# Peptides against a protein of PDB entry 6O8C: the designs that were tried, part 28

Target 1, 262 residues: chain A of PDB entry 6O8C
Amino acid sequence: VGLRYEKISLPKIHPRYDLDGDASMAKAVTGVVCYACRTASTLLLYQELMRKGVRWLVELVKDDYNETVHKKTEVVITLDFCIRNIEKTVKVYEKLMKVNLEAAELGEISDIHTKLLRLSSSQGTIESSLQDISSRLSPGGLLADTWAHQEGTHPRDRNVEKLQVLLNCITEIYYQFKKDKAERRLAYNEEQIHKFDKQKLYYHATKAMSHFSEECVRKYEAFKDKSEEWMRKMLHLRKQLLSLTNQCFDIEEEVSKYQDYT

## One batch from the design tools (peptide; made by RFdiffusion4, then SolubleMPNN)

Design b1_p10_7_s2 (from b1_p10_7, 4 letters changed)
Fold by OpenDDE base, seed 5:
Structure b1_p10_7_s2 (fold): chain B 262 residues (1-262), chain A 10 residues (1-10)
Amino acid sequence: as target 1 above (262 residues)
Amino acid sequence: MEEYIELPEP
């Protein structure tokens, strides 16, 4: 998952003075740096959208957590009620046995009591799992979204604007080289200016490509990698919450089988 | 009203 961009490189620079070649080269350089500007803008937009998505997913997972906690609480209340009722019933039957009443029913009720106590023990495991999830989602936890604000590129970095300034300088030189080509031959002074502008063009182009690579692409890749890792962990956590919810339903269903004895 | 454990806002 991520934006695919083409690896771009500057065209080869020929040191020889050639009006046709220099105009063609300048056109190619302009194209490459223009692509870098557009790509940088797209990469920035992607990251901003991903940051919004991350925030949304955090809220969604918090809702899932709260629903799971709610369901767990309902089951605990129901289970505790059933346990208390069965314990009362056991006490009544124990008293009746002392008066020579039938022992067969006491065995069944005692077995139910044992099963309910086992279910109650499983609630401790669910609680521990919920606490672990809560700790992971808490500020400073393993699934904190702080990375989304620290990694990657941001509008405040002004990377697109910086590249655009360099592109404007390059484009200006390109248009001049197009005019120079149309003249077919330059006077000595104009030829020297052309040679100097060629050096400037390469300087601006190199600066643009370095900035694009180091400040846009590299940071984007780091953001992408962290986002993929974090997203995988969050999706796994949602599955864990669903599993815990299902365990609560399973316990509720099992308890419902014994309600006729309570 | 079951007390929802509000996870602290990130």
Scores: peptide ipSAE 0.000, ipTM 0.348, DockQ to the pose 0.006; fails the geometry check
Fold by OpenDDE base, seed 3:
Structure b1_p10_7_s2 (fold): chain B 262 residues (1-262), chain A 10 residues (1-10)
Amino acid sequence: as target 1 above (262 residues)
Amino acid sequence: MEEYIELPEP
């Protein structure tokens, strides 16, 4: 579940020189850009936490995979042992049949042998599934976590710091506009400075909001979408591994029924 | 003439 943030927009900036209006506008702009800074920081933090979670989940799934492989190996060994013993028994009975012994026991043993061979054939499908999973988890695979490092925003991008610089510039102008408002009337030179500062404020604000939108929000949304998709796939993969493990247990249980004949 | 620099409309 991604962080919810409010969509923010800059207030309308009126071109007309108005000390009261300009101070109010500057205050509003400062508030909006301040919110953008805080939001950007929060979005960054979320992504960093998610990256940690992704890494953790990768390791967990690798452990699940290794456990499944281990279990499969155990089952294969047990099954192979059982097959070899049954084959020896079959050979003994075949020799005895040449000496006129009863065919009924040979039939039962042959049926067991056939069942064991069927179980052995199912191991091939488990192996292929494990190989597929391994390929998906491998570097460059479909479930590689490379996206987590490529997508979104990173501390090294210094987006929050960049926004903070712009916010500082805007805040400075806002405080000046508060002073200008308190003067009620400016001299010509101060009025011209005020007008220039208003343009600067607009420039900084626009730059801040563009940066926030393009470099913070957009990238965050892309990261979020990829993370959700990847997470669903990883959870599905874990279920597959569990299914494969259970199949191994089922085979082991079935083989155990025939161990008394070996 | 006070050159009023028109702010670009946002």
Scores: peptide ipSAE 0.015, ipTM 0.563, DockQ to the pose 0.407; fails the geometry check
Fold by OpenDDE base, seed 1:
Structure b1_p10_7_s2 (fold): chain B 262 residues (1-262), chain A 10 residues (1-10)
Amino acid sequence: as target 1 above (262 residues)
Amino acid sequence: MEEYIELPEP
């Protein structure tokens, strides 16, 4: 769930010289650019928090992976032990059958041996799945978090500071226009300065909004989209790990049924 | 000559 921001636009700037209108316009422009600065700061903060969250989730999934590998290893050891014991038992019975025809027990033990070998073969599938997961989590893998460091906006970009500089320039002009309004009438030279300042205001405002849209909002949206995609993949991966763990438990339970025969 | 600097129409 990304931060909702409102699409803001600059007010229409009327070209006509009007002290009241120009002061009102300058106030509105100041408000819009001020909002852009705050929004840019919030978007940056959100991305930084998300980057921390991404790193945390990577470590969590690595832990899940290690636990699954551990459980798989335990099951393999247990299974191998059972297989070896059954094989010894089969050999003993084969020797005894040469002396006493107890064919029924040998058949049952042989069936158990076959079942255990099938379970052992399933471990190969689990191993291959774990290797695939490991490859995806590895540096340069499909689930690498490198995108989180590349996409979006960063403090080093100084976008908020750049916007703040423009806001300061705009605010100064606004305060002058407020004074000009209070004078009700300007001398010719002051009127010309007012007109020039109005152009500067427009220039700074346009630059601020362009920077906000292109360098803050657009990059944030790209970061958000990649974050959502990556998050879905990571959650799916965790489910896969859980499934593999459960498969290990199922095998362990099945093997336990035959331990009384060994 | 009042150089009317025409602000570009949005």
Scores: peptide ipSAE 0.017, ipTM 0.553, DockQ to the pose 0.336; fails the geometry check
Fold by OpenDDE base, seed 4:
Parts: sequence; structure tokens; C-alpha cells
Structure b1_p10_7_s2 (fold): chain B 262 residues (1-262), chain A 10 residues (1-10)
Amino acid sequence: as target 1 above (262 residues)
Amino acid sequence: MEEYIELPEP
């Protein structure tokens, strides 16, 4: 979900000296560059909000990770305890078998022991998955949020302020062109100044639009694309954590079935 | 001679 902005372009600037046309053109240029300034500000704000959201999500996922690790640890302790108790029980029944007692029960307990050992082996897979997730979340990992500080536009770039300076210059020329239009005819010197100002207007407008397109829009789009990709990966990671948590619960439930034998 | 400055078209 990104900010929708309208693609703006500068109006055609006619090379011919025309006081009415030049005033109208200058007005239109002022409007376009004004829109660029507002849009640049909005795009910057969006990115700053997204950076806050990214940081928040990172902390949330770290909390989810820690919770999963905690649950895994609890299950491992419980499983290990159950295994040790079953092993003790097996030894007791083996001694009793020497006296021809409890043969059927020994078979059942041995089967339980085998199942518990299989569950214990599955814990290694969960551990490896958690380590992978940890590595991805670590500094320099694939899901590190360093990109959010590198990509896009930042307040320190002062893009909005730079555009505003150009807008001020353009606006000043526009107001002069309004005055020139009201005069209906300029003296030779004033006409030459008007022509020079028209060139300045073009220069400032072109500079503003280039800056807007290259330094604001392009960088925003790159930030947006990267944010969407990162967000998708983070959501997938959260699903993986949830899956691992559920696997821990499944193991815990399975172990609980054998608690009566311990 | 009015110096005609041709403005580049954007």
C-alpha cells in the first residue's frame, strides 16, 4: 500500500514573447511546482511513518521469537524429564522380568521410550529453525532494518526545503509577470528583463521537476518496493515462528500422554 | 534589433 500521487509535468513554455501567455504559463508552472513540494513532503512523511512501523514490527517479531524460544526450552525440559523417568521405569521392569513379572507392560513402556526419543530428535530441527530465524533478525541479517535507514528520502536531505526555494523564485517571477500583463506593453528594457526572467523561470522549473523526480519520487518508489518485500518476508517469518510454537505445543501434548508412566 | 531569446521547449 503506497501513496498515490498524480504524475505531473510542466506546461509547454512557448518561446514567443507574450505577456498574457507568459503570465498564464507562469501561473501553471507555479501550480505544478507547488504540487511537487506538497507531494515531496507527503512522500517524506509516509517514509518516516513506515520507518517507525518497521522498527515496531522488528521489536514485535523479536518478542515473538523470545516467546517461542522460551516455550521450546520448557518443552525440552519436560521431554528430558519424561525420558529419564521412562528409562528408570524400563530398568525397574527389566529387573521384574527376571522374576517373570510384567512382560506386557515392559513392551508398552519400551514403545513409549522409542516415541519420546523420536520427539527429542525433532527438537533439533526446531532449534536449527530458531537459529536460522535469529540469524535473519540479527544485525547484518537478511531481515535487518538497516535498509529503512538507507533507502528513500530523509529529512536530512532537505528536499522539501530545496524545492520550496525554487518555488519561491518561480512565484516571484509569476507575480512579476502578472504585473507585466497589467501594463499591457513594456518598454524595451523591461521587455528584455521579462524575457530573461522567463528563462530563469524555465531553469528553476526544470531544476525543481528534475529534483522532484530523481531525488523524491524515484527514491520513494525504491523505498516502497523494498519495504513491501521486507514486509512480506517479516510476515512469513512470523508465520514460521507460529508454526514452531505450535510444534512445541504438539510435542508437549504428546509428552503429556505418557506422564502417567513417569 | 529586439534580441529574440529562443527558450528551449521543455
Scores: peptide ipSAE 0.016, ipTM 0.568, DockQ to the pose 0.402

Design b1_p10_7_s3 (from b1_p10_7, 4 letters changed)
Fold by OpenDDE base, seed 2:
Structure b1_p10_7_s3 (fold): chain B 262 residues (1-262), chain A 10 residues (1-10)
Amino acid sequence: as target 1 above (262 residues)
Amino acid sequence: EVEYIELPEP
C-alpha cells in the first residue's frame, strides 16, 4: 500500500501584463510548488520507512529459515535413529525365525521399516526445497533486497532541498507582485522588471514541477511497484517455509508411533 | 532595458 497524493498542475499563466492577475497567479503557483515540496518530503519518508521494513522482513524470514532447518535436522536425526533400531530388530527376528515360528511379528516390523524408509525419502525433497529457498535469499538471489537501496529517491539526492530553493525564489517574486498590485500603477522601468520577474517565476515553477514529476514521483512509483512485487514474493516464501515446517512435524508424529517398537 | 518576451502557455 503506497501513499496517496493528489495530481498537481500549474495554473494557467496569462502572457498579458496585469498586476492583479499576476499577483493571484503567483499566489497559486506558490501554493502548488509548496504542495510539491511537502509531497516530495512525504514520499521520501515513506520510502525510508519501507527500506527499514524490508530489512526487518529479510531478517525475519532468515530466522524462519533457520528455525525450519533446525527442525528438519532434528527430525532427520530422530528418523535415522528409529530406522537403525528397526533394522537391528529385523535382523534379530530373522535369526529367531530360523528357530521359532515368529513370521507374523517379522512381517509387521518389516512393514514399519518400509514406511520409515518412505518417510526418509521425503526428507530429500524437503532438503531440496530448503536449498532453493536459501539460494533465493542469498546475495544476488531473486529475493535480494539490493533494489531497495537503488530504486526510488534518497535523502542524498536532496530533491526536497532543491524544490525548496525554487519555492523560495517563487515566494520572493510573489511578495513583490503583491507590492506591485498595491501600487496600482508602475513606472516604465518597474513594469519591465515586473514582466521579467514573471518570466523568472514561470521558469522556476516549470523547473520545480518537472523535477517533482521526473525525480520524485516517477522514482517513487518505480520503488512502490518493486516493493509490492518483492513483498508478495517474500510472503509466499514464508508460507513455503511454514509448509516445510509442518511437513517435518508430520514426519515426527508418524515416527513417534513406531518408537515403541525400538 | 529588459526586453519582454511573451510567456509560453504552460
Scores: peptide ipSAE 0.021, ipTM 0.596, DockQ to the pose 0.273
Fold by OpenDDE base, seed 1:
Structure b1_p10_7_s3 (fold): chain B 262 residues (1-262), chain A 10 residues (1-10)
Amino acid sequence: as target 1 above (262 residues)
Amino acid sequence: EVEYIELPEP
């Protein structure tokens, strides 16, 4: 679930010279750009935390993979041992059959041998599945976390700092407009300065909002979308690993039933 | 449309 941010827009700037209106407008602009700065900071923090979470999840899934591989190896050893023992038993009974005609016991042992060989064949499928998972988790694989380092915004981009500089310029003009309002009337030269500052305010505000939208919000949304997709795939992979582990346990249980005959 | 405030000519 990504951070919800509100879409902010600049207030309409009226071209008419009005000391009260201009002070109010400047206050509103300051508020909007201040919100943009805070939001940009929050979005950056969220992405940095998510990057840490991604790295953590990768390690967790690698551990799950290693555990599954270990369990698979254990089952393979057990199966191989059981198969070898049954094969020895079959050979003994084949020799005894030549002497005592115990055909029924040989048939049962042969059936067990066939079942064990079938179980051993299923291990090949598990191995193939594990190899596929390993390939996906490997560097350059489909589940590589390289996107987390590339997508979104980063502290090195200095987006918050850039916005803060613009906010400082805007705030300075706002404070001047508060003073101008308090004077109620400006001399001609001060009026011209006020008009120029109003243009500067608009320029800084527009630049701030453009930067916020294009360099902060847009990149954040792209990061969010990729993170959600990747997370779903990783969780699915983890479920696959669990399924493979359970298959190994099932095989082990079946083998245990035949160990009493060895 | 950026409505440019036309500064009166001096």
Scores: peptide ipSAE 0.018, ipTM 0.562, DockQ to the pose 0.160
Fold by OpenDDE base, seed 3:
Structure b1_p10_7_s3 (fold): chain B 262 residues (1-262), chain A 10 residues (1-10)
Amino acid sequence: as target 1 above (262 residues)
Amino acid sequence: EVEYIELPEP
């Protein structure tokens, strides 16, 4: 979900000297560049908010990871304890079989032991998965948030301020053109000044629009695309963590069934 | 003398 902005373009600037037309053109240019300034500010704000969201999501996923690791550790302890108890029981029964006790009970306990060892093997897979997740979340990992500080626009770039300076210059010329229009006719020298200011207006306007497009819009779009991709990956990772947690609960439940035999 | 340079045609 990204901010939608309208495509803006500069009005046609006619080279002909026309006080009414030039005032109208200057007004339109002022409006367009003003919109660019506001849009640039909005795009910057969006990116800053997204950066906060990225940081928040990283912390959330780290918490989920830590909880999963904790649960896994708990289950491992429980499972290992159960295995040790069953192994002791097996040894006792093996000794008793030498004294003519029931072979059927030993078989059942041995089957339980085998099942517990299989559960222990699955725990190894969970551990490997957690290690992979940890590596991806680590600095320099595939899910590192370093891109959020590199991509897009930042307040330090002063893009809005740069555009505002250009807007101020344009606005000044527009106000002069309004005055010129009110005079209805200019003397030769004032006419030449007006023509020169029209060139300045064009220069400032084109500079503003170029800066807006290249330094604001383009970088914003790149940031947006990267953020969307990264967020999808992070959400997927979170689902993986949940799956691993559920696997730990499943192991715990299975182990609990055999506790009566220990 | 402010020389008027023709604006490039849009």
Scores: peptide ipSAE 0.021, ipTM 0.593, DockQ to the pose 0.239
Fold by OpenDDE base, seed 5:
Structure b1_p10_7_s3 (fold): chain B 262 residues (1-262), chain A 10 residues (1-10)
Amino acid sequence: as target 1 above (262 residues)
Amino acid sequence: EVEYIELPEP
């Protein structure tokens, strides 16, 4: 998942003085750098949206965690209550058995007690899993969102604005080259200015493309890769939370079967 | 005591 962008390259700049060719080249360069500006803006927007999404997802997962913890607590209370009631019943039947009363019902209640104790032992595993999840979500944990703020490009970097300045310079030269083309022939001094402007155009274009590649695209790709990895881990964690929630419901359902003996 | 992770307020 990510924005697809086309790999763009600057047109070949011919060293010969040609008013028609230079105007055409300048137009092409303007187009390429314009594309770089737009792409940089789009890549920045994507990253900003992803940062918002990351923050949102963190809050969502924390809510899921809290809900799971609450459910686990409810089940523990219910289970402990049921165990205490069954233990009281077992004690009563044990006393009755000592007086030569019917032993058949004691076996069934004792089996229920054993099952409930096994369910209670599983709560320790759920608790340990919840603690692991909590540690991963905590500040400095493996699922911390600090990377989202550190990686990629940011509005404060002013990459789009820097590219726009270069684009403006390039566009100005392009419009001058259109005028030069319309004149068909330049005076010696104007020809020299045209040649210098062509060098400036190349300089600005090269600077723009280098900045785009190194400061926009490269950092975006790094952000994208980290975001994909982090997202996969977060989704897995949500699945783990769901599994723990389901285990709590399963225990609650099983306990409910024994409430009639209490 | 269920230690609720207090989410830092934004």
Scores: peptide ipSAE 0.007, ipTM 0.443, DockQ to the pose 0.006

Design b1_p10_7_s4 (from b1_p10_7, 4 letters changed)
Fold by OpenDDE base, seed 4:
Structure b1_p10_7_s4 (fold): chain B 262 residues (1-262), chain A 10 residues (1-10)
Amino acid sequence: as target 1 above (262 residues)
Amino acid sequence: MTEYIELPAP
């Protein structure tokens, strides 16, 4: 998941004074920086939406976890109850066998007891797995969403606004160069102003593109990479939770077969 | 499925 953007570069600025060329160049620069502003805005929006999605997914997985824990608890209670009842029955039969009762029934009950104890042992593994998942989801855990708040660009950085200010300066110079072009010839003083404005245009454009690259694009890419890695891990964790839930259902079903013996 | 939002070309 990510936004594709075109890598944009500033046009080459010819140092020679040319009213037609300078107006055309200024138009092109304005277009490039305008694109950078729009792209920066879109990248910011994407990150904000992704942060919301991350928070939503965390809550969803927490709900899945809680449901699994609840189901496990129910199964443990049922299993423990069944084990205790079977143990009582075994003790009664052991006392009766001293009085010549059929060894076959005791064997069957003992086998059921052994099976239930095996199921109980599997619950320990489920518990350990749930604890691991809980630790990973906990604050400071490996799957904590703290990265989503630390990485990337934020509205508070005002990157779009900063770029817009530079774009406004560039646009103003472009409109002046359009007027200068219409005059065909400038007086000496106006020519010098035009040359200085051309330098300012270059400065603003370079600053805009540097800011866009370093503060918008680079940070976005870092956010994207972390988001993809985190998302894969979260999806894997969710699959693990589903597996654990299914194991609880399997145990419950198996225990239900022995309820008639208790 | 990573839905890529393609930014409109300039």
Scores: peptide ipSAE 0.009, ipTM 0.489, DockQ to the pose 0.016; fails the geometry check
Fold by OpenDDE base, seed 3:
Structure b1_p10_7_s4 (fold): chain B 262 residues (1-262), chain A 10 residues (1-10)
Amino acid sequence: as target 1 above (262 residues)
Amino acid sequence: MTEYIELPAP
């Protein structure tokens, strides 16, 4: 979910000297660049909040991973204990069979042993899956959050400040054009200054909008796209962890059925 | 026809 912003464009600038038109144009330009400054600030704030959210989610998923690993370990210990006890029982019965004891009980115990060994084999798959998840969460892994620090805009880029400087220059010219308009007619020298200031206004406005587009909007969009992709992958990983945890519980439950035979 | 300088859209 990204911030929606309105795409704005600079007004057309007439090359002709017109005190009324130039003041109106300058006002409009000031408004557009002012909006760009505010938007840039908002986009920056959003990205900073998202970076915090990303870090939080990474820690949460790491905790989920550790919990899953812990549960897996508990199940392995329980399963191994059960297997060892059944193997001891099988050995005892095998010794007794040599002395003409009933074969029926040995068959049942052997079947239980076989089932437990199958459960034990499934632990290898769980372990492999956990290792894969660990690799993905590791530094440099597929789900590393390094992109959050590399992509988008950062306070250190000072994009808002740069835009504000340009806005200040534009605003100054606008106020001058407002004064010029009030004079209704300028002296020759003042007229020439007005024309030069109009060129400066154009330069600053173009620079501001270019900077906004290339250094703020474009980078924000790239950050947004990467964040959405990363979030989807993280949510999927979390579901995988939950699935693995559930598999551990299922194994534990099944093992518990055979504990009375040990 | 007054040639408008179109500033690039953001």
Scores: peptide ipSAE 0.012, ipTM 0.451, DockQ to the pose 0.206
Fold by OpenDDE base, seed 1:
Structure b1_p10_7_s4 (fold): chain B 262 residues (1-262), chain A 10 residues (1-10)
Amino acid sequence: as target 1 above (262 residues)
Amino acid sequence: MTEYIELPAP
């Protein structure tokens, strides 16, 4: 998930004095820098929305984790109860066997006991997996959302405002060049001012595009890459939680088969 | 599916 933007470049600026050409060039430069401003704003907005989404997803996954822990706890209680009941039954039968009762029933109950103990051992694996997930979600863990606050562009950087200032300077020169074009010919002093303003326009435009590329685009790409990586890991973790929940249900179902013997 | 929002061309 990401914003697609077109790579923009400044038009070629010719050093030759030409009132018509310079006005046209200034218009094109204004358009390019205006696009950069809008793009920077959109990229910033996207990142802010993604940060909100990241926070939301973290809370959702925490809820999933808590539900899984709850289900695991429920199953452990049920399993422990069944084990205790079977153990009591075994003890009763052992006492009765001393009085000539059939060995066949004791064998079956002992087998059930062994199966339940095996299920109990599997709970240890589930617990270990939950602990691993918890560690990954913890502050400083591998799935911490600290990157979302560190990577990319932020409103506090004021990148859009900085670009807008440069755009304003460029736009002023463009409007002057439109007037100069309308005059068809400038006096010597006005011609020198025009040439100087053309240099200023180039300076502002270059500065704007450099700032856009280095402070907006590059940082956005870094944020995007980190967000995609993190998102994949979070989705995988959710699948793991679901798998663990299903394992708990499977154990619960298996235990239910033996409740009729208790 | 990477949903890309296309920014309008200048």
Scores: peptide ipSAE 0.009, ipTM 0.478, DockQ to the pose 0.016
Fold by OpenDDE base, seed 5:
Formats: structure tokens, sequence, C-alpha cells
Structure b1_p10_7_s4 (fold): chain B 262 residues (1-262), chain A 10 residues (1-10)
């Protein structure tokens, strides 16, 4: 998952004065830095889209959580109702036993009561699991999306604009070198200017590539890694919520078997 | 009214 980009490197810059070679080199450098600018823009866009996706996923998981809580509440109400009814029945039978009536049925009712109490205890486990999930999604929790705002590159960093400035400087030198090549031979002063411009080209190019690597690519990769990890955890959490919902259905089904006794 | 525990908005 993530944007694939080609690893780019600057061409070798030869120190020798060569009008044809220097024009060709400058063209290649311009191309590389231009690619870096486009790539930086694309990487930024991707991260912004991912941030939107993260927010969307958080809302989706919140909805799943609320649905699970709702279902749990319904089951708890039903279970509590059944427990209260069976307890009343047990008390009635206990009174009847004092009169030596219906002794055979008391055992069955008591067993049902025990089973219902066991189911009630399992609700406590579901509650604790929901609380854990809530804590993980809360601000400062393990699944908080604060990383999405801290990691990666942002429009406010102006990385693309910074690269574009360097690209403009490089492009100007390239156009000059193209003119120099067309002259076939330069006067002494123009030759010295050409040599100085070649040094400037190298400086701008290395600065651009360093900035691209350290401030765009590296930060993007860090963002990507964190996003993938976080997304896996969120998907796992959704599965946990589904499991809890299913457990609620299982309890509801089990309780329904005893409704005839209540 | 089912008390929904609203998770804090991100």
Amino acid sequence: as target 1 above (262 residues)
Amino acid sequence: MTEYIELPAP
C-alpha cells in the first residue's frame, strides 16, 4: 500500500569544461529535479487523502462501537428480566416445598437460575472489553489518530514551493548552457561565467535532492509505515467489535430458551 | 433512552 515512485539520482557532473557535455548534464539535472517536484506534490496529496481516510475510518469504528453497546444493553435488559422472574419462581417453589408439594421441579428451576447467572457474569467480560476499546480510541489512547497530524509532510511546510524555487534556478542555468552550446566557443569572460554557473547548478541540484530526500521522501515513508500499522489495528478492533456483537446474540439466543420458565 | 457512549470525536 502506498505510492510507488522511482528512486532518482543526480547524473554525474564532470569538472571538465565541455559545452556539449554541460548542456546535456544540465538538461538531465533539470529533469531529475522536475521529477522530484512532481513526486513531492503527489506524496503530499496522498498523505492529505490518507488523513481524510483516517478520519472516516474513526467515525466508522465509532458507529460500530455504538451499535455493539446498543445490542449489549438490549441483552442485559432481557437477561435481567429473566433472572428476576426465575428468582421469583424459585421463591414460590421454596414455599411450596414447605408444604411437601412439587419437589421435582425445583431442581430444574434452580439449574436454570444458575445458568442465567453464568450468562450474566459473561456480560461483565463484554463490558470490560468494550471499556478497553473505548479507552484505546479515546484521546491519548493507543489508537488515537494524533500521529496523522504529526507525521509526514503538510502543505504548510511548503516543500513543493521550495523545490520549485531551486528548479527555477537550475532551469535558468540550463537555458544558458543551451545558448552557450549553440555558440560553439565562448570568449574568456563568458567561459569563466559558464564555469561559475556550473558550480551553482551543482549547489542547487544537491540542495534540491537533499531536501527532497530528507523532507519529503523520508517523512512520507514514516507516515506510510505508521498509517499501515494504525489501519491494521483499527481493522482488528472492528473484528473485535463484531465478535462482541456475536457474543451478545449468542447470549440472547440462550436466554430465549428459558423464557418459557419465566 | 439507550445511553450511547459516544467516543470523543477525533
Scores: peptide ipSAE 0.007, ipTM 0.450, DockQ to the pose 0.006

